# Peptides against a protein of PDB entry 5A53: the designs that were tried, part 197

Target 1, 230 residues: chain A of PDB entry 5A53
Amino acid sequence: LVENVKQALFIPGQSCNKNLHDIMVDLSALKKPDMKRFNRKNDIHPFEDMSPLEFFSEKNDCSLMVLMTSSKKRKNNMTFIRTFGYKIYDMIELMVADNFKLLSDFKKLTFTVGLKPMFTFQGAAFDTHPVYKQIKSLFLDFFRGESTDLQDVAGLQHVISMTIQGDFQDGEPLPNVLFRVYKLKSYKSDQGGKRLPRIELVEIGPRLDFKIGRIHTPSPDMVTEAHKKP

## One batch from the design tools (peptide; made by RFdiffusion4, then SolubleMPNN)

Design b2_p25_3_s4 (from b2_p25_3 with S1M T6V K11Q V19L K20A N21Q)
Fold by OpenDDE base, seed 4:
Structure b2_p25_3_s4 (fold): chain B 230 residues (1-230), chain A 25 residues (1-25)
Amino acid sequence: as target 1 above (230 residues)
Amino acid sequence: MFYSPVPEDTQVPSLEEQLAQALFS
């Protein structure tokens, strides 16, 4: 069963500013061609009322959504939402730190639209801690393209890297997640008769440090339903 | 699509393993 690629909808909230708009444009470029953007601001408060997001999910046939908002308490806030059957499955607030870099801040390297990314996750908590497990699941789900059995090397051009910024103990604030994107460069190395390709990674942007905010988790019943293989 | 299943909690292979799979497939 070729699972259809999940479509993403980027929504500027009422408090969306120029910085968030630029971040939205750059992050959404990585999701092309499976991305839609609203040009108008929408007054949505997902942790107060989720109904508008469910409506947009159904109307636009998008199971992934990103809401862009900013306030004094939640500056540069990207709320990532997933739906199942056009109902809210989970939500997480990821606030972008002020040290962000846009694609324009890096050397312009061309990449082919629609190629499948590779992923790296640095930090044991991505496999053990519920919040970081959700983040890992979200980003895999968000940027994972077509499940093609064609592991064609030609289809791998960039790496999405996520790193937990430092160690933490129970009861401590959750460290930021460092989001980085790299282009893969392969060189034919003539070392010793075995042509082992030399691989280099070049950062291409955007560069985002995410502070973790509010989280909505699915009910056990929704988890069971969403993991059922058709 | 009405049903959008969530991916299983699978361990992602190392970058080296992903590259090896891509290069030797």
Scores: peptide ipSAE 0.213, ipTM 0.778, DockQ to the pose 0.627
Fold by OpenDDE base, seed 5:
Structure b2_p25_3_s4 (fold): chain B 230 residues (1-230), chain A 25 residues (1-25)
Amino acid sequence: as target 1 above (230 residues)
Amino acid sequence: MFYSPVPEDTQVPSLEEQLAQALFS
Protein backbone atom coordinates (compact mmCIF):
# COMPACT_ATOMS: atom_id res chain seq x y z
CA LEU B 1 0.00 0.00 0.00
CA VAL B 2 1.53 3.27 -1.11
CA GLU B 3 0.58 5.64 1.66
CA ASN B 4 0.54 9.34 0.93
CA VAL B 5 3.11 11.43 2.74
CA LYS B 6 1.88 12.37 6.18
CA GLN B 7 1.53 16.09 6.76
CA ALA B 8 2.85 17.74 9.92
CA LEU B 9 1.37 20.71 11.75
CA PHE B 10 3.63 22.73 14.05
CA ILE B 11 1.72 24.62 16.72
CA PRO B 12 3.21 27.25 19.01
CA GLY B 13 1.62 26.96 22.44
CA GLN B 14 0.86 29.89 24.68
CA SER B 15 4.23 29.56 26.40
CA CYS B 16 6.24 29.27 23.18
CA ASN B 17 9.34 31.49 23.31
CA LYS B 18 11.92 32.60 20.74
CA ASN B 19 14.19 29.60 21.28
CA LEU B 20 11.33 27.17 20.81
CA HIS B 21 10.21 29.08 17.76
CA ASP B 22 13.68 28.81 16.25
CA ILE B 23 13.83 25.10 17.05
CA MET B 24 10.40 24.68 15.49
CA VAL B 25 11.48 26.46 12.31
CA ASP B 26 14.63 24.38 11.95
CA LEU B 27 13.07 21.02 12.72
CA SER B 28 10.10 21.74 10.47
CA ALA B 29 12.48 22.58 7.62
CA LEU B 30 13.37 18.89 7.54
CA LYS B 31 9.70 18.09 6.96
CA LYS B 32 9.27 20.42 3.97
CA PRO B 33 7.25 20.42 1.78
CA ASP B 34 4.89 18.34 3.94
CA MET B 35 4.62 20.80 6.80
CA LYS B 36 2.34 23.57 8.04
CA ARG B 37 3.07 26.06 10.82
CA PHE B 38 0.74 28.22 12.80
CA ASN B 39 1.90 31.78 13.27
CA ARG B 40 -0.28 32.42 16.30
CA LYS B 41 0.04 30.99 19.76
CA ASN B 42 -2.65 28.55 20.81
CA ASP B 43 -3.63 27.72 24.37
CA ILE B 44 -3.54 23.92 24.19
CA HIS B 45 -2.99 21.46 27.01
CA PRO B 46 -3.06 18.05 25.32
CA PHE B 47 -2.72 15.96 28.48
CA GLU B 48 -5.77 17.72 29.93
CA ASP B 49 -7.92 18.02 26.81
CA MET B 50 -7.03 16.43 23.48
CA SER B 51 -10.08 17.71 21.59
CA PRO B 52 -8.43 20.91 20.23
CA LEU B 53 -5.66 18.84 18.64
CA GLU B 54 -8.15 16.48 17.06
CA PHE B 55 -9.94 19.51 15.65
CA PHE B 56 -6.69 20.89 14.20
CA SER B 57 -5.77 17.50 12.78
CA GLU B 58 -9.04 17.29 10.89
CA LYS B 59 -9.19 20.94 9.83
CA ASN B 60 -5.64 20.93 8.44
CA ASP B 61 -5.58 17.29 7.28
CA CYS B 62 -2.46 16.64 9.36
CA SER B 63 -1.87 13.28 11.02
CA LEU B 64 1.31 14.58 12.66
CA MET B 65 1.44 17.52 15.06
CA VAL B 66 4.06 19.16 17.25
CA LEU B 67 3.07 21.47 20.09
CA MET B 68 5.75 23.89 21.32
CA THR B 69 5.52 24.83 25.01
CA SER B 70 7.91 25.84 27.77
CA SER B 71 7.69 25.95 31.55
CA LYS B 72 10.06 25.60 34.48
CA LYS B 73 9.16 21.93 34.82
CA ARG B 74 9.02 21.24 31.07
CA LYS B 75 11.46 23.60 29.39
CA ASN B 76 11.64 23.63 25.58
CA ASN B 77 8.95 20.97 25.37
CA MET B 78 8.01 19.54 22.00
CA THR B 79 4.89 17.41 22.31
CA PHE B 80 4.71 15.08 19.33
CA ILE B 81 1.21 13.92 18.48
CA ARG B 82 -0.03 11.40 15.96
CA THR B 83 -3.64 10.96 14.94
CA PHE B 84 -5.49 8.15 13.25
CA GLY B 85 -8.75 9.14 11.63
CA TYR B 86 -8.21 12.56 13.21
CA LYS B 87 -8.35 10.99 16.68
CA ILE B 88 -5.35 11.02 18.99
CA TYR B 89 -3.28 7.89 18.52
CA ASP B 90 -0.27 8.69 20.70
CA MET B 91 1.59 11.60 22.28
CA ILE B 92 5.07 12.05 23.70
CA GLU B 93 6.80 15.02 25.31
CA LEU B 94 10.39 15.54 24.18
CA MET B 95 12.13 18.40 25.95
CA VAL B 96 15.09 19.98 24.16
CA ALA B 97 18.15 20.42 26.37
CA ASP B 98 19.80 23.85 26.56
CA ASN B 99 22.82 22.72 24.53
CA PHE B 100 20.84 22.67 21.27
CA LYS B 101 22.31 23.95 18.00
CA LEU B 102 20.34 25.55 15.19
CA LEU B 103 20.92 25.21 11.46
CA SER B 104 22.63 28.61 11.54
CA ASP B 105 25.28 27.15 13.85
CA PHE B 106 26.48 24.82 11.10
CA LYS B 107 28.12 25.42 7.75
CA LYS B 108 25.53 26.12 5.12
CA LEU B 109 25.32 23.25 2.68
CA THR B 110 23.10 22.75 -0.32
CA PHE B 111 20.00 20.80 0.59
CA THR B 112 17.31 19.52 -1.75
CA VAL B 113 13.85 19.64 -0.24
CA GLY B 114 11.80 16.46 -0.32
CA LEU B 115 14.55 13.85 -0.51
CA LYS B 116 14.18 10.82 1.73
CA PRO B 117 16.48 10.56 4.72
CA MET B 118 18.31 7.51 5.89
CA PHE B 119 17.85 6.58 9.53
CA THR B 120 20.09 5.19 12.21
CA PHE B 121 18.99 4.26 15.72
CA GLN B 122 21.75 3.55 18.23
CA GLY B 123 20.76 1.65 21.35
CA ALA B 124 19.20 -1.76 21.89
CA ALA B 125 16.27 -0.18 23.72
CA PHE B 126 14.93 1.16 20.41
CA ASP B 127 13.92 -2.42 19.66
CA THR B 128 13.02 -3.64 23.15
CA HIS B 129 11.79 -0.82 25.39
CA PRO B 130 8.21 0.44 24.81
CA VAL B 131 9.06 4.14 25.10
CA TYR B 132 12.03 4.02 22.75
CA LYS B 133 10.10 1.84 20.31
CA GLN B 134 7.46 4.55 20.26
CA ILE B 135 10.12 7.20 19.63
CA LYS B 136 11.60 5.17 16.78
CA SER B 137 8.17 4.65 15.27
CA LEU B 138 7.34 8.32 15.65
CA PHE B 139 10.47 9.64 13.96
CA LEU B 140 10.25 7.12 11.15
CA ASP B 141 6.65 8.18 10.65
CA PHE B 142 7.53 11.85 10.84
CA PHE B 143 10.49 12.03 8.46
CA ARG B 144 10.43 8.96 6.22
CA GLY B 145 8.13 10.64 3.73
CA GLU B 146 6.57 8.71 0.91
CA SER B 147 6.71 4.95 1.31
CA THR B 148 7.69 3.82 -2.15
CA ASP B 149 8.58 0.20 -2.82
CA LEU B 150 11.25 1.53 -5.11
CA GLN B 151 13.78 2.88 -2.73
CA ASP B 152 14.52 5.84 -4.92
CA VAL B 153 17.98 5.46 -3.48
CA ALA B 154 19.39 7.91 -5.98
CA GLY B 155 17.85 10.66 -3.91
CA LEU B 156 19.37 9.87 -0.52
CA GLN B 157 20.92 13.05 0.79
CA HIS B 158 20.94 13.01 4.56
CA VAL B 159 20.92 10.82 7.65
CA ILE B 160 18.77 11.28 10.71
CA SER B 161 20.58 9.76 13.68
CA MET B 162 19.03 9.00 17.04
CA THR B 163 21.13 7.72 19.93
CA ILE B 164 20.14 6.71 23.44
CA GLN B 165 22.53 8.51 25.77
CA GLY B 166 23.99 5.68 27.83
CA ASP B 167 22.76 2.49 29.41
CA PHE B 168 19.96 2.29 31.94
CA GLN B 169 18.32 -0.24 34.21
CA ASP B 170 14.74 -0.78 35.27
CA GLY B 171 13.55 1.94 37.61
CA GLU B 172 16.14 4.46 36.45
CA PRO B 173 15.26 7.64 34.59
CA LEU B 174 15.16 7.14 30.85
CA PRO B 175 18.30 8.46 29.13
CA ASN B 176 18.01 11.31 26.66
CA VAL B 177 17.76 10.70 22.95
CA LEU B 178 20.40 12.50 20.91
CA PHE B 179 18.98 13.78 17.62
CA ARG B 180 21.54 14.53 14.88
CA VAL B 181 21.24 15.26 11.17
CA TYR B 182 24.04 14.60 8.69
CA LYS B 183 24.54 15.24 5.01
CA LEU B 184 26.21 12.59 2.90
CA LYS B 185 29.32 13.62 1.01
CA SER B 186 30.58 11.24 -1.61
CA TYR B 187 34.15 11.47 -2.81
CA LYS B 188 35.27 9.83 -6.00
CA SER B 189 38.26 7.85 -4.86
CA ASP B 190 40.56 7.81 -7.89
CA GLN B 191 42.47 5.02 -6.23
CA GLY B 192 43.11 2.41 -8.97
CA GLY B 193 40.75 -0.55 -9.61
CA LYS B 194 37.51 -0.83 -7.58
CA ARG B 195 36.42 2.78 -7.08
CA LEU B 196 34.82 2.43 -3.70
CA PRO B 197 33.28 5.83 -3.14
CA ARG B 198 34.37 7.33 0.13
CA ILE B 199 31.37 8.59 2.04
CA GLU B 200 31.62 11.17 4.78
CA LEU B 201 28.89 12.40 7.08
CA VAL B 202 28.79 16.11 7.80
CA GLU B 203 26.54 17.39 10.55
CA ILE B 204 24.10 19.99 9.26
CA GLY B 205 21.77 20.46 12.23
CA PRO B 206 19.68 20.99 14.10
CA ARG B 207 21.33 19.29 17.08
CA LEU B 208 18.81 18.36 19.74
CA ASP B 209 19.11 16.33 22.94
CA PHE B 210 15.64 15.15 23.92
CA LYS B 211 14.60 14.52 27.50
CA ILE B 212 11.58 12.22 27.61
CA GLY B 213 8.47 13.51 29.36
CA ARG B 214 4.84 12.42 29.53
CA ILE B 215 3.45 9.80 27.19
CA HIS B 216 0.00 8.89 25.94
CA THR B 217 -0.36 5.47 24.35
CA PRO B 218 -3.25 4.22 22.23
CA SER B 219 -5.75 1.67 23.45
CA PRO B 220 -5.32 -1.88 22.16
CA ASP B 221 -8.45 -1.41 20.07
CA MET B 222 -7.05 1.73 18.49
CA VAL B 223 -3.78 -0.06 17.70
CA THR B 224 -5.72 -2.80 15.96
CA GLU B 225 -7.79 -0.34 13.94
CA ALA B 226 -4.81 1.81 13.00
CA HIS B 227 -2.84 -1.13 11.61
CA LYS B 228 -5.66 -2.77 9.72
CA LYS B 229 -4.73 -3.09 6.11
CA PRO B 230 -7.49 -1.68 3.98
CA MET A 1 -7.66 10.29 4.96
CA PHE A 2 -6.59 7.57 7.37
CA TYR A 3 -2.85 7.28 7.85
CA SER A 4 -1.51 4.22 9.61
CA PRO A 5 1.32 4.81 12.06
CA VAL A 6 4.62 3.08 11.48
CA PRO A 7 4.55 -0.26 13.31
CA GLU A 8 6.73 -0.33 16.42
CA ASP A 9 8.30 -3.60 15.31
CA THR A 10 9.64 -1.99 12.13
CA GLN A 11 13.23 -2.99 11.58
CA VAL A 12 15.67 -0.40 10.31
CA PRO A 13 18.62 -1.67 8.29
CA SER A 14 22.11 -0.67 9.32
CA LEU A 15 23.43 2.59 7.97
CA GLU A 16 25.92 0.58 5.95
CA GLU A 17 23.15 -1.43 4.37
CA GLN A 18 21.17 1.70 3.61
CA LEU A 19 24.22 3.29 2.03
CA ALA A 20 24.92 0.20 -0.01
CA GLN A 21 21.38 0.21 -1.28
CA ALA A 22 21.64 3.91 -2.06
CA LEU A 23 24.92 3.63 -3.91
CA PHE A 24 24.49 0.38 -5.78
CA SER A 25 20.80 0.13 -6.57
Scores: peptide ipSAE 0.515, ipTM 0.915, DockQ to the pose 0.714
Fold by OpenDDE base, seed 2:
Structure b2_p25_3_s4 (fold): chain B 230 residues (1-230), chain A 25 residues (1-25)
Amino acid sequence: as target 1 above (230 residues)
Amino acid sequence: MFYSPVPEDTQVPSLEEQLAQALFS
């Protein structure tokens, strides 16, 4: 089943600042052309009232949303929201640490808009821990683009890497997720008649360390409905 | 249109496997 590309809506909250705006611009560039951005700040508090987000999801036909807010308690907070049938499916707060790097901090490389990224998830918890499984699912959903059975290999130009920052035990705060983006460079190595492609990864940005905040998970019924194959 | 979320149990191939599929497919 070829599903249409999910569209993302980036929403500046009332407390959105310049840093968050810049982060929003850079992160959303990876989602082009399947991205919309609001130019106006919106006073949305999704963990208090989700209705405005559902309204925006439906109005803009976006099943993915990112709300940009900042407070003393939740600095540089990107709330990632997914909807199913324009109803909130899940939400997760990912706060960007102050050590972030923008695209402008890296060597400017040509980037073709709309090509599918490769993904790497480093950390066993991405497969076992509910929160990290949600994050993995979210970022796959967010950046995978059009699901074609044929991996158009020609369309792979960059790698999105997510790494859990260290090990953790039960009851400990969840480690940050390190978000990195690399451009794939393929070199034809003419060594000894065997053209083995050499691949190099060059970081292109943005560089974001995500601190995990509040989470909303779907009801079991919603999970069942959302994964029903037509 | 209804968009199904990516299942949480979705397996992601290794980068090497993804590259191999991309380069040798």
Scores: peptide ipSAE 0.526, ipTM 0.916, DockQ to the pose 0.748; fails the geometry check
Fold by OpenDDE base, seed 1:
Structure b2_p25_3_s4 (fold): chain B 230 residues (1-230), chain A 25 residues (1-25)
Amino acid sequence: as target 1 above (230 residues)
Amino acid sequence: MFYSPVPEDTQVPSLEEQLAQALFS
């Protein structure tokens, strides 16, 4: 089965700044080679008019899009968009907190381009709460695609960790999602005659804390159509 | 002198330990 790897399009909005540009470059590096970036700013307001994004999805054959915008109300905002049949499926605003770190802030490690990352999710809400379920689905879809192939553990180089920052109750503001990227190092340690697999994780960046903003959920009809295996 | 057993801090397995368990289980 030729894995139909979903292509991502990164779009600088009109209000895109240097920080967002740098974040875009670093985050998109994890999606190589299945990534396109616009060099020009585009005036797009997805929660007001979705039609420009649908046009870009179709024109660039990208089912994943990330719009980079920044305002006083929504600073360092990454709007993640998925399309189905070049129509908007879902959207979510994830605002990057000011404590972000770029790849340049970490020890430069060589990595093989094109290896699928393993994901880890910390927080029960990723499986129970609709917003966090959408985030989980989005990031899995964005970086892993539809491949169910058992990741050759021996070939696993990257781990993406997503953590819900703390517990919350109904009616409380949704905690941030902590995005971390690690390089996996496997060692065979001979401890006491038992070869215990030792794993070392080295953070490689970027480090992003996402504040959750506005969401657009798919219609029930689109959910049904998107889950129809061809 | 009743030595209150120090509750074994159920050390939440490190992410590394969790991954090791997930990868080699």
Scores: peptide ipSAE 0.021, ipTM 0.507, DockQ to the pose 0.037

Design b2_p25_5_s1 (from b2_p25_5, 12 letters changed)
Fold by OpenDDE base, seed 2:
Structure b2_p25_5_s1 (fold): chain B 230 residues (1-230), chain A 25 residues (1-25)
Amino acid sequence: as target 1 above (230 residues)
Amino acid sequence: MIYHPVDPEDYKEELEAFEALLSLK
């Protein structure tokens, strides 16, 4: 089944501040051209009432949404929402730590808008732990973009790297997820006549450390339906 | 349109290709 590229809707919440706005702008730049942003603040509380988000999903044809809110308890909170059939599939709060860096904090590099990223997920929990599996799924879903052949991988220019910050045991607080974006630079190494491509990664931003907050998971029935292959 | 959430398992091959490319450092 060939689906259109998923569109993302960025929604400033009522408590959206300048920092969150800047983060929103920079993160959404990575999703261009498949991104919409609301200019107005919206009083949405997704863990209290999901209906407004479902409405926005349908009206904007966006299966991906990000709500930007900030409070004392949940500072710099990005609530990532996915819908299936314009119904809430899952949600996760990812709070941006204060040590964030914006695109303006990095050297400007040429970037092709619309080219999908490569991905790296560092940490075994991305494959085993339910929360990190959800995060992996979410970010793959969010930034996948157009389907490309494996042959086109060499043409990709940037990498989204997600790293679980340290090891953890059951019952411990979930470590932050370190979000990093790199541009790939390939150099032709003229070492001994063998053109071994040398690859260097240059961080381009934004740099975000995500603290995991509240999560909403789909019902088993919804999971089954959402993953039915035609 | 109904958009289906991504199953990371469906991306395994692509992720491996990325890793292979990025390992050529």
Scores: peptide ipSAE 0.623, ipTM 0.931, DockQ to the pose 0.818; fails the geometry check
Fold by OpenDDE base, seed 1:
Structure b2_p25_5_s1 (fold): chain B 230 residues (1-230), chain A 25 residues (1-25)
Amino acid sequence: as target 1 above (230 residues)
Amino acid sequence: MIYHPVDPEDYKEELEAFEALLSLK
């Protein structure tokens, strides 16, 4: 089944400030052209009442949503929401640490809008731990874009890198996820008579360290329905 | 339209292709 590219809706919450707005703009730029942004603040509390988000999902035909809020307890909070059939599938709070960098903090590079990113996930927990598995699924879903053939990988220009910050064991707080974006620079290198392409990565931003907050997971029945292959 | 959440297992081959390309450093 061929689905249209998923659209993302960025929603400033009532507590959205300039920093969050800037983060929203920069992150959403990576999702262009498949992105919508609200210009007005909306008083939404997804972990108390999910109905407004379901309404926005249906009205805007967006299965991806990001709510931008900030409080003393949850500073620079990006709540990522996915819907299935315009009902909430899952949610996760990712709080941006104060050490964030915007696109303006990096050297301006030419970037083609609309190309899908490559992905790298660094940390075994992305494949084993339920929270990090959800994060991996979420970001793949968010930025996958159009389906491409494996032969077209060489034509991709940028990489979204997600790294779990350090090792952890059961009962410990979950380490932050480091979000980085790189542009690929390919050079012809003549090493040993074999022309192997040399690839350099240049960070282009934004740079976000995500602290994991509250999570909503789908019911087993919803998981079954959502993953039914037609 | 009904949009289905991505299963990372369905993306494994593409992720491996990315890793292969990026390992050419």
Scores: peptide ipSAE 0.609, ipTM 0.929, DockQ to the pose 0.820
Fold by OpenDDE base, seed 4:
Structure b2_p25_5_s1 (fold): chain B 230 residues (1-230), chain A 25 residues (1-25)
Amino acid sequence: as target 1 above (230 residues)
Amino acid sequence: MIYHPVDPEDYKEELEAFEALLSLK
């Protein structure tokens, strides 16, 4: 079954400020052309009532949503939501640390809008810890775009990198996830007759350190239904 | 349309291809 490319809806919450708006704009630029943004603030509290998000998912045909809110307890909070059948599948709060960098903070490099990114996930917990597994799934789902053949990998130009900030033990607070975006530059090495391609990565932004907040996980029944391959 | 969440296991081969390309550094 071939599905359409998943569309993302970016929603400013009532407490969305200028900084969060700028972060939203820059992050959503990586999802173009498969994104929508609301221009008006919406008073949504997804961990209290999920029904408004389900409504927006259905009306906009968006299975991916991001709610932008900020409070003293949850500053620069990006709530990532996925729906299945326009019902909430999972949610995760990712709070952007104050050390964030916008696209304007980097040297402007041209990239092809709509071209699929490459991904790197750094940290064993992305494969073993349930929260980081959810984050890995989420960001793959969010930015995968169109399905491409392995032969097309050589044509990809940018990398989304996610890194768990350090090691942690059971019972300790979960380390932040470092979100980085790089452009791939290929250089022909002139060393000794065999031109080995040299690849360099140049950071292009945005730079976001995510602190993990509240999480909603799907019911076992919903997981079963959502992973049924037709 | 019903959009199914991605299973990272289904994306393993593609991730490995990315890693291979990025390791040719």
Scores: peptide ipSAE 0.589, ipTM 0.922, DockQ to the pose 0.794
Fold by OpenDDE base, seed 3:
Structure b2_p25_5_s1 (fold): chain B 230 residues (1-230), chain A 25 residues (1-25)
Amino acid sequence: as target 1 above (230 residues)
Amino acid sequence: MIYHPVDPEDYKEELEAFEALLSLK
């Protein structure tokens, strides 16, 4: 089964400020052309009532959504939402730390809009810990774009890198996830011995450190239905 | 259309290809 590329909807919440707006613009630029943005603030509280988000998902045919809110308790909060059959599948709050950098903070480089990213996930917990497994699934789902053959990987130009900030033990607060974006530059090695091209990664932004907040997980029944391949 | 969430296991081969390309292995 070949599905259409998932569309993302970016929603300013009532408490969305200039910083969050700028972050929204820059992050959504990585999702073009498969992205919609609301220009009006919406009073949505997804952990209190999910119905408005389900409505927006269906109305806009977007299975991916991001709600931008900010409060004293949850500053620079990006709530990532996925739907299945226009019902909430999962949600996760990712709060952007104050040390963020926008695209304007980096050297502007030519970028092919619509070309899918490569991914790298750094940290064993992305494969073992339920929360980080959800984050890995979410970002793969969010930015994967069109399906490509493995032979076409060499034609990709940018990398989304996600890193767990340090080790942690059971009962400790979950470390932040470091979100970085790089452009790949390949150079022909003039050094006679190594036939392998040298690859250089140049950071292009945005740079976001995510603090993990509240999470909503799907019911076992919904998981079963969502992973049934027709 | 019904959009199914990504299973990371289905993406394992592609992720390995990225790692190989980026010389991160």
Scores: peptide ipSAE 0.607, ipTM 0.923, DockQ to the pose 0.695

Design b2_p25_5_s2 (from b2_p25_5, 16 letters changed)
Fold by OpenDDE base, seed 2:
Structure b2_p25_5_s2 (fold): chain B 230 residues (1-230), chain A 25 residues (1-25)
Amino acid sequence: as target 1 above (230 residues)
Amino acid sequence: MFYRPVDPADIEDELQAFEALLSLR
């Protein structure tokens, strides 16, 4: 079943600041053309009342949403929301650490707008730990775009890299997720007269270290429904 | 429209293709 490309809606919260706005702009640029942004601040508190988000999801036909808020407790907070059937499926707060870098902090490199990224996930927990599994699923959903044939992979230009910052044990605070974006440079290396394909990755930004905050997970019933294959 | 959350298992071939390409570093 081929589904339409998921659309993302970026929502400035009431406490959205300049830094968050800039981060929003840069991150959303990676989602173009499948992105909408609100220009006005919205007083949304998703962990208190999810109904406004469901309304926005349906009204804008966006199954992906990002709420930008900042407080003393949750500085530079990006709440990522997914809906299924315009009902909240899951939510996760990802707080951007102060060491973030914007696109303007990197050498300006062009890439084709609308071309999907490649992905790389570093850390075993992305496959085993429920929170990191959610994050992996989320970012795949967020940026996957259209399905591509395996033959088209060679034509992709940029990579979204997500790394779990260090090892952790059960009961310990969850390490940050390091979000990095690279442009892929393809070249042929001459090794003994043989031209072997090689690549280089050049960071293009933004650079975001995500601290994990609050999470909302779907009910078991919703999980079952959402993963039903027709 | 219903938008289903992605299951990485459903796109494993694609993810593997990415890793294969990225291994050429």
Scores: peptide ipSAE 0.563, ipTM 0.941, DockQ to the pose 0.819
Fold by OpenDDE base, seed 4:
Structure b2_p25_5_s2 (fold): chain B 230 residues (1-230), chain A 25 residues (1-25)
Amino acid sequence: as target 1 above (230 residues)
Amino acid sequence: MFYRPVDPADIEDELQAFEALLSLR
């Protein structure tokens, strides 16, 4: 059974500011056409009451949501939410560091709207550490789009790169996740009279360094139900 | 409709294809 492409809903919280709005616009552009945005601020506190998000998920048929909030304690906070059966599956706060870059900060390049990205994950913890495993799963869910035949991979244009910023030990604060987007340029290199395929990556934005905040994990029962194969 | 969270293991072939292409850098 092939599931429909997951739809994302971007929600400005009551404390959403101009910077977060701009980040929201740029990040959501990568999710077109499978994206909706609210134009009005909503007073939602997902770690206190999740019911408004479940309501929005069902009403808008969006299994992906991003809540944009900012406070002294949690500046430039993007709360990523996934639902299963329109019930909260998991949540994670990802706070955008002040060094962010918008699409307007990069050279304008042609881009096909709706074409799915390639992915690259740098850091062993993406496969071993529960928080980074959640982040990997989340961003794959968020941007994977439609299933693509392996033969069509060569036709893809852009890459979402996620990197764990440095090594860490148990008990240490979790390093930031560096979110980068690149356009792929293909060319033929002439080496020894043979033309070999080569690629170059050009950063296109946005550039976001995510600080990890609060996390909500699904119940064991929900995990079991969500991973049942038909 | 139920939207199931992705299991990276279910798309490993696709992820490997990405890495193969990106290795041409």
Scores: peptide ipSAE 0.571, ipTM 0.939, DockQ to the pose 0.799
Fold by OpenDDE base, seed 3:
Formats: sequence, structure tokens, C-alpha cells
Structure b2_p25_5_s2 (fold): chain B 230 residues (1-230), chain A 25 residues (1-25)
Amino acid sequence: as target 1 above (230 residues)
Amino acid sequence: MFYRPVDPADIEDELQAFEALLSLR
């Protein structure tokens, strides 16, 4: 069974500011048309009470949510939430560093709305470390869109790139995740009279460096149920 | 609809196709 495209709900928290609003607008643009945004601020504290988010998930039929909050301790904080059966599956705080760039900071390029991205992940920890495995799964879920045949990959336009910023050892703080978006340019190169396919990547934004904050993980029972194939 | 979380293993072929295309840089 092919599942429907997951819908995302962007929620301004009570402490949402102009910068977070702008980041929200730009990031959510990559999720169109499968995105909803609230215009009003909501006083939600997901690590204290998850019930309001479960309510919003069910009411809006959105299994993906992003809460935008900011404080001195957690500046420019994007809390990413996934639900399974409209119950909280997992949550992760990703704080945007001050060096972020908006779409307006890049040259505007033509983009096809609704076309799914390609993905690239840089860093072995995306496949081995529990936190980075969760991040990889989250962003795949968030932006994958509709399933496509492998033959249609050549028709895709943009790439979401995620990079772990450096190596780390056990007990050390987790490095930031660098979020980048590129448009793919396809061309043929001449190599000794032979034309070979080549591509170039042009950054289109937004540019976000994510600092990892608090995490909520599902119970083992919920994991089993969520991955059970019907 | 329950909206199951993605397992990267279930889409490995697609991810490999992306890597193959992006290797043409």
C-alpha cells in the first residue's frame, strides 16, 4: 500500500519572533503544497504537556508538526514532532544558529512546487548514532513527498543536504547538523570528444545550522506498532 | 490513516539512486 503524503503543520509558539517567523516561512515553502501554517501564536510547551499537539495533529490531519519558540536558553528553537495514529511518536529540538540565511539572501531561481527533493547525508553517524538516525528519518519523512520510480530521479530539481559538523566521541556534545538546499543543473561535458553527463549544484536556501536540543523517543511498543506492515 | 514513520532501509534503492546521480559532480 502506498501511503498518502504526510502533511506538515507549522505552529508559532508564544515566544515566536520575526526571525523565527521568516525561517518558518522559508522552510515551509519547501513543503508546499503539503503544508499548513497557523497565523496565531499558541502557548505550547511540548516537553511539559504533549496533549495540545496531539489535538492539533488529529484536528488538522497532520502527522508532522514544527513548533517555533525562542528563549535565552533555547534561541531560535524549532521543535520537530511526528505523530503515529495522532499520538506523539517522537520529538526533537533543533535550534537555528544566528548565521542562518533566508531565501531572499540567494538569487531567485525557478522552482517547481510539489516536486520532491533528492537527499544527501554526510557523516557516518547518520547511520549508526541513535540521535542522528532519528534526524535522518525525520527529514526523510518531512520532505520525501510522493514515492517516485527510480527512472524518474533524473527529473528531480533540488537536493536537501544534511551534514554533521565534524567528528565526535562518546560523551562529547553532539555536533550541529548543517542544512543546505541546492538546485541541480544537468549538462553534458566534453571529455576527449566524448560527451558525459555531469551536474552542478547551486545553493538556493534557506541555510540553517541546527544545534540539537531535547529529544523525546517512542516507547518500544509504539516502535513495534508503527513499523508493523499491514 | 496512521502515518507510519519512514525506515531508511525501506527506501534504500531510492537513496542509492540519488547518490548515483549526485556522483556526476
Scores: peptide ipSAE 0.562, ipTM 0.941, DockQ to the pose 0.796
Fold by OpenDDE base, seed 1:
Structure b2_p25_5_s2 (fold): chain B 230 residues (1-230), chain A 25 residues (1-25)
Amino acid sequence: as target 1 above (230 residues)
Amino acid sequence: MFYRPVDPADIEDELQAFEALLSLR
């Protein structure tokens, strides 16, 4: 079953400020053209009442949502929400650290809007730890876009890189996830008379370090339903 | 429309292709 490209809705919360707005604009630019943004603040508290988000999901036909809020306890908080059948599937709070960089902080490079990214995940926990597995699934779901044949991979121009910041053990606080975006530069290297394909990665932004906050996970029944292949 | 969460296992070949390309650094 070929599903339509998932649409993302960016929602400024009541506590959204200029920094969060700028982050929202830059992150959402990576999701163009499959992105909508609200221009008005909405007083939504997803961990208290999820019904407004389900309403917005259905009304806007967006299965992906990002709520932008900020408080002393949860500064620069991006709540990522996914819906299945316009019902909340999962949610995760990712708080942007103060060391963030916007697109304007990087050298402007030509970028083709609408071309899907490549992905790279650094850290074994992305495949083993439930929280990082959710994050991996979320960002793949968020930015995957259209399905591409393997032969077309060489035509892709940018990379979304996600790195777990350090090792951790059970019971320790979860390390931040480092979100980076790179443009791929392809060239041929001459090594011993052989021209080998080489690439360089140039960071283009935004640069976001995500601190993990609260999480909502789907019920086992919802997981089963959501992953049913028709 | 029902939008299903992605299963990384379903796109493993694509992810491997990305890693292969990115290994040319």
Scores: peptide ipSAE 0.544, ipTM 0.937, DockQ to the pose 0.829

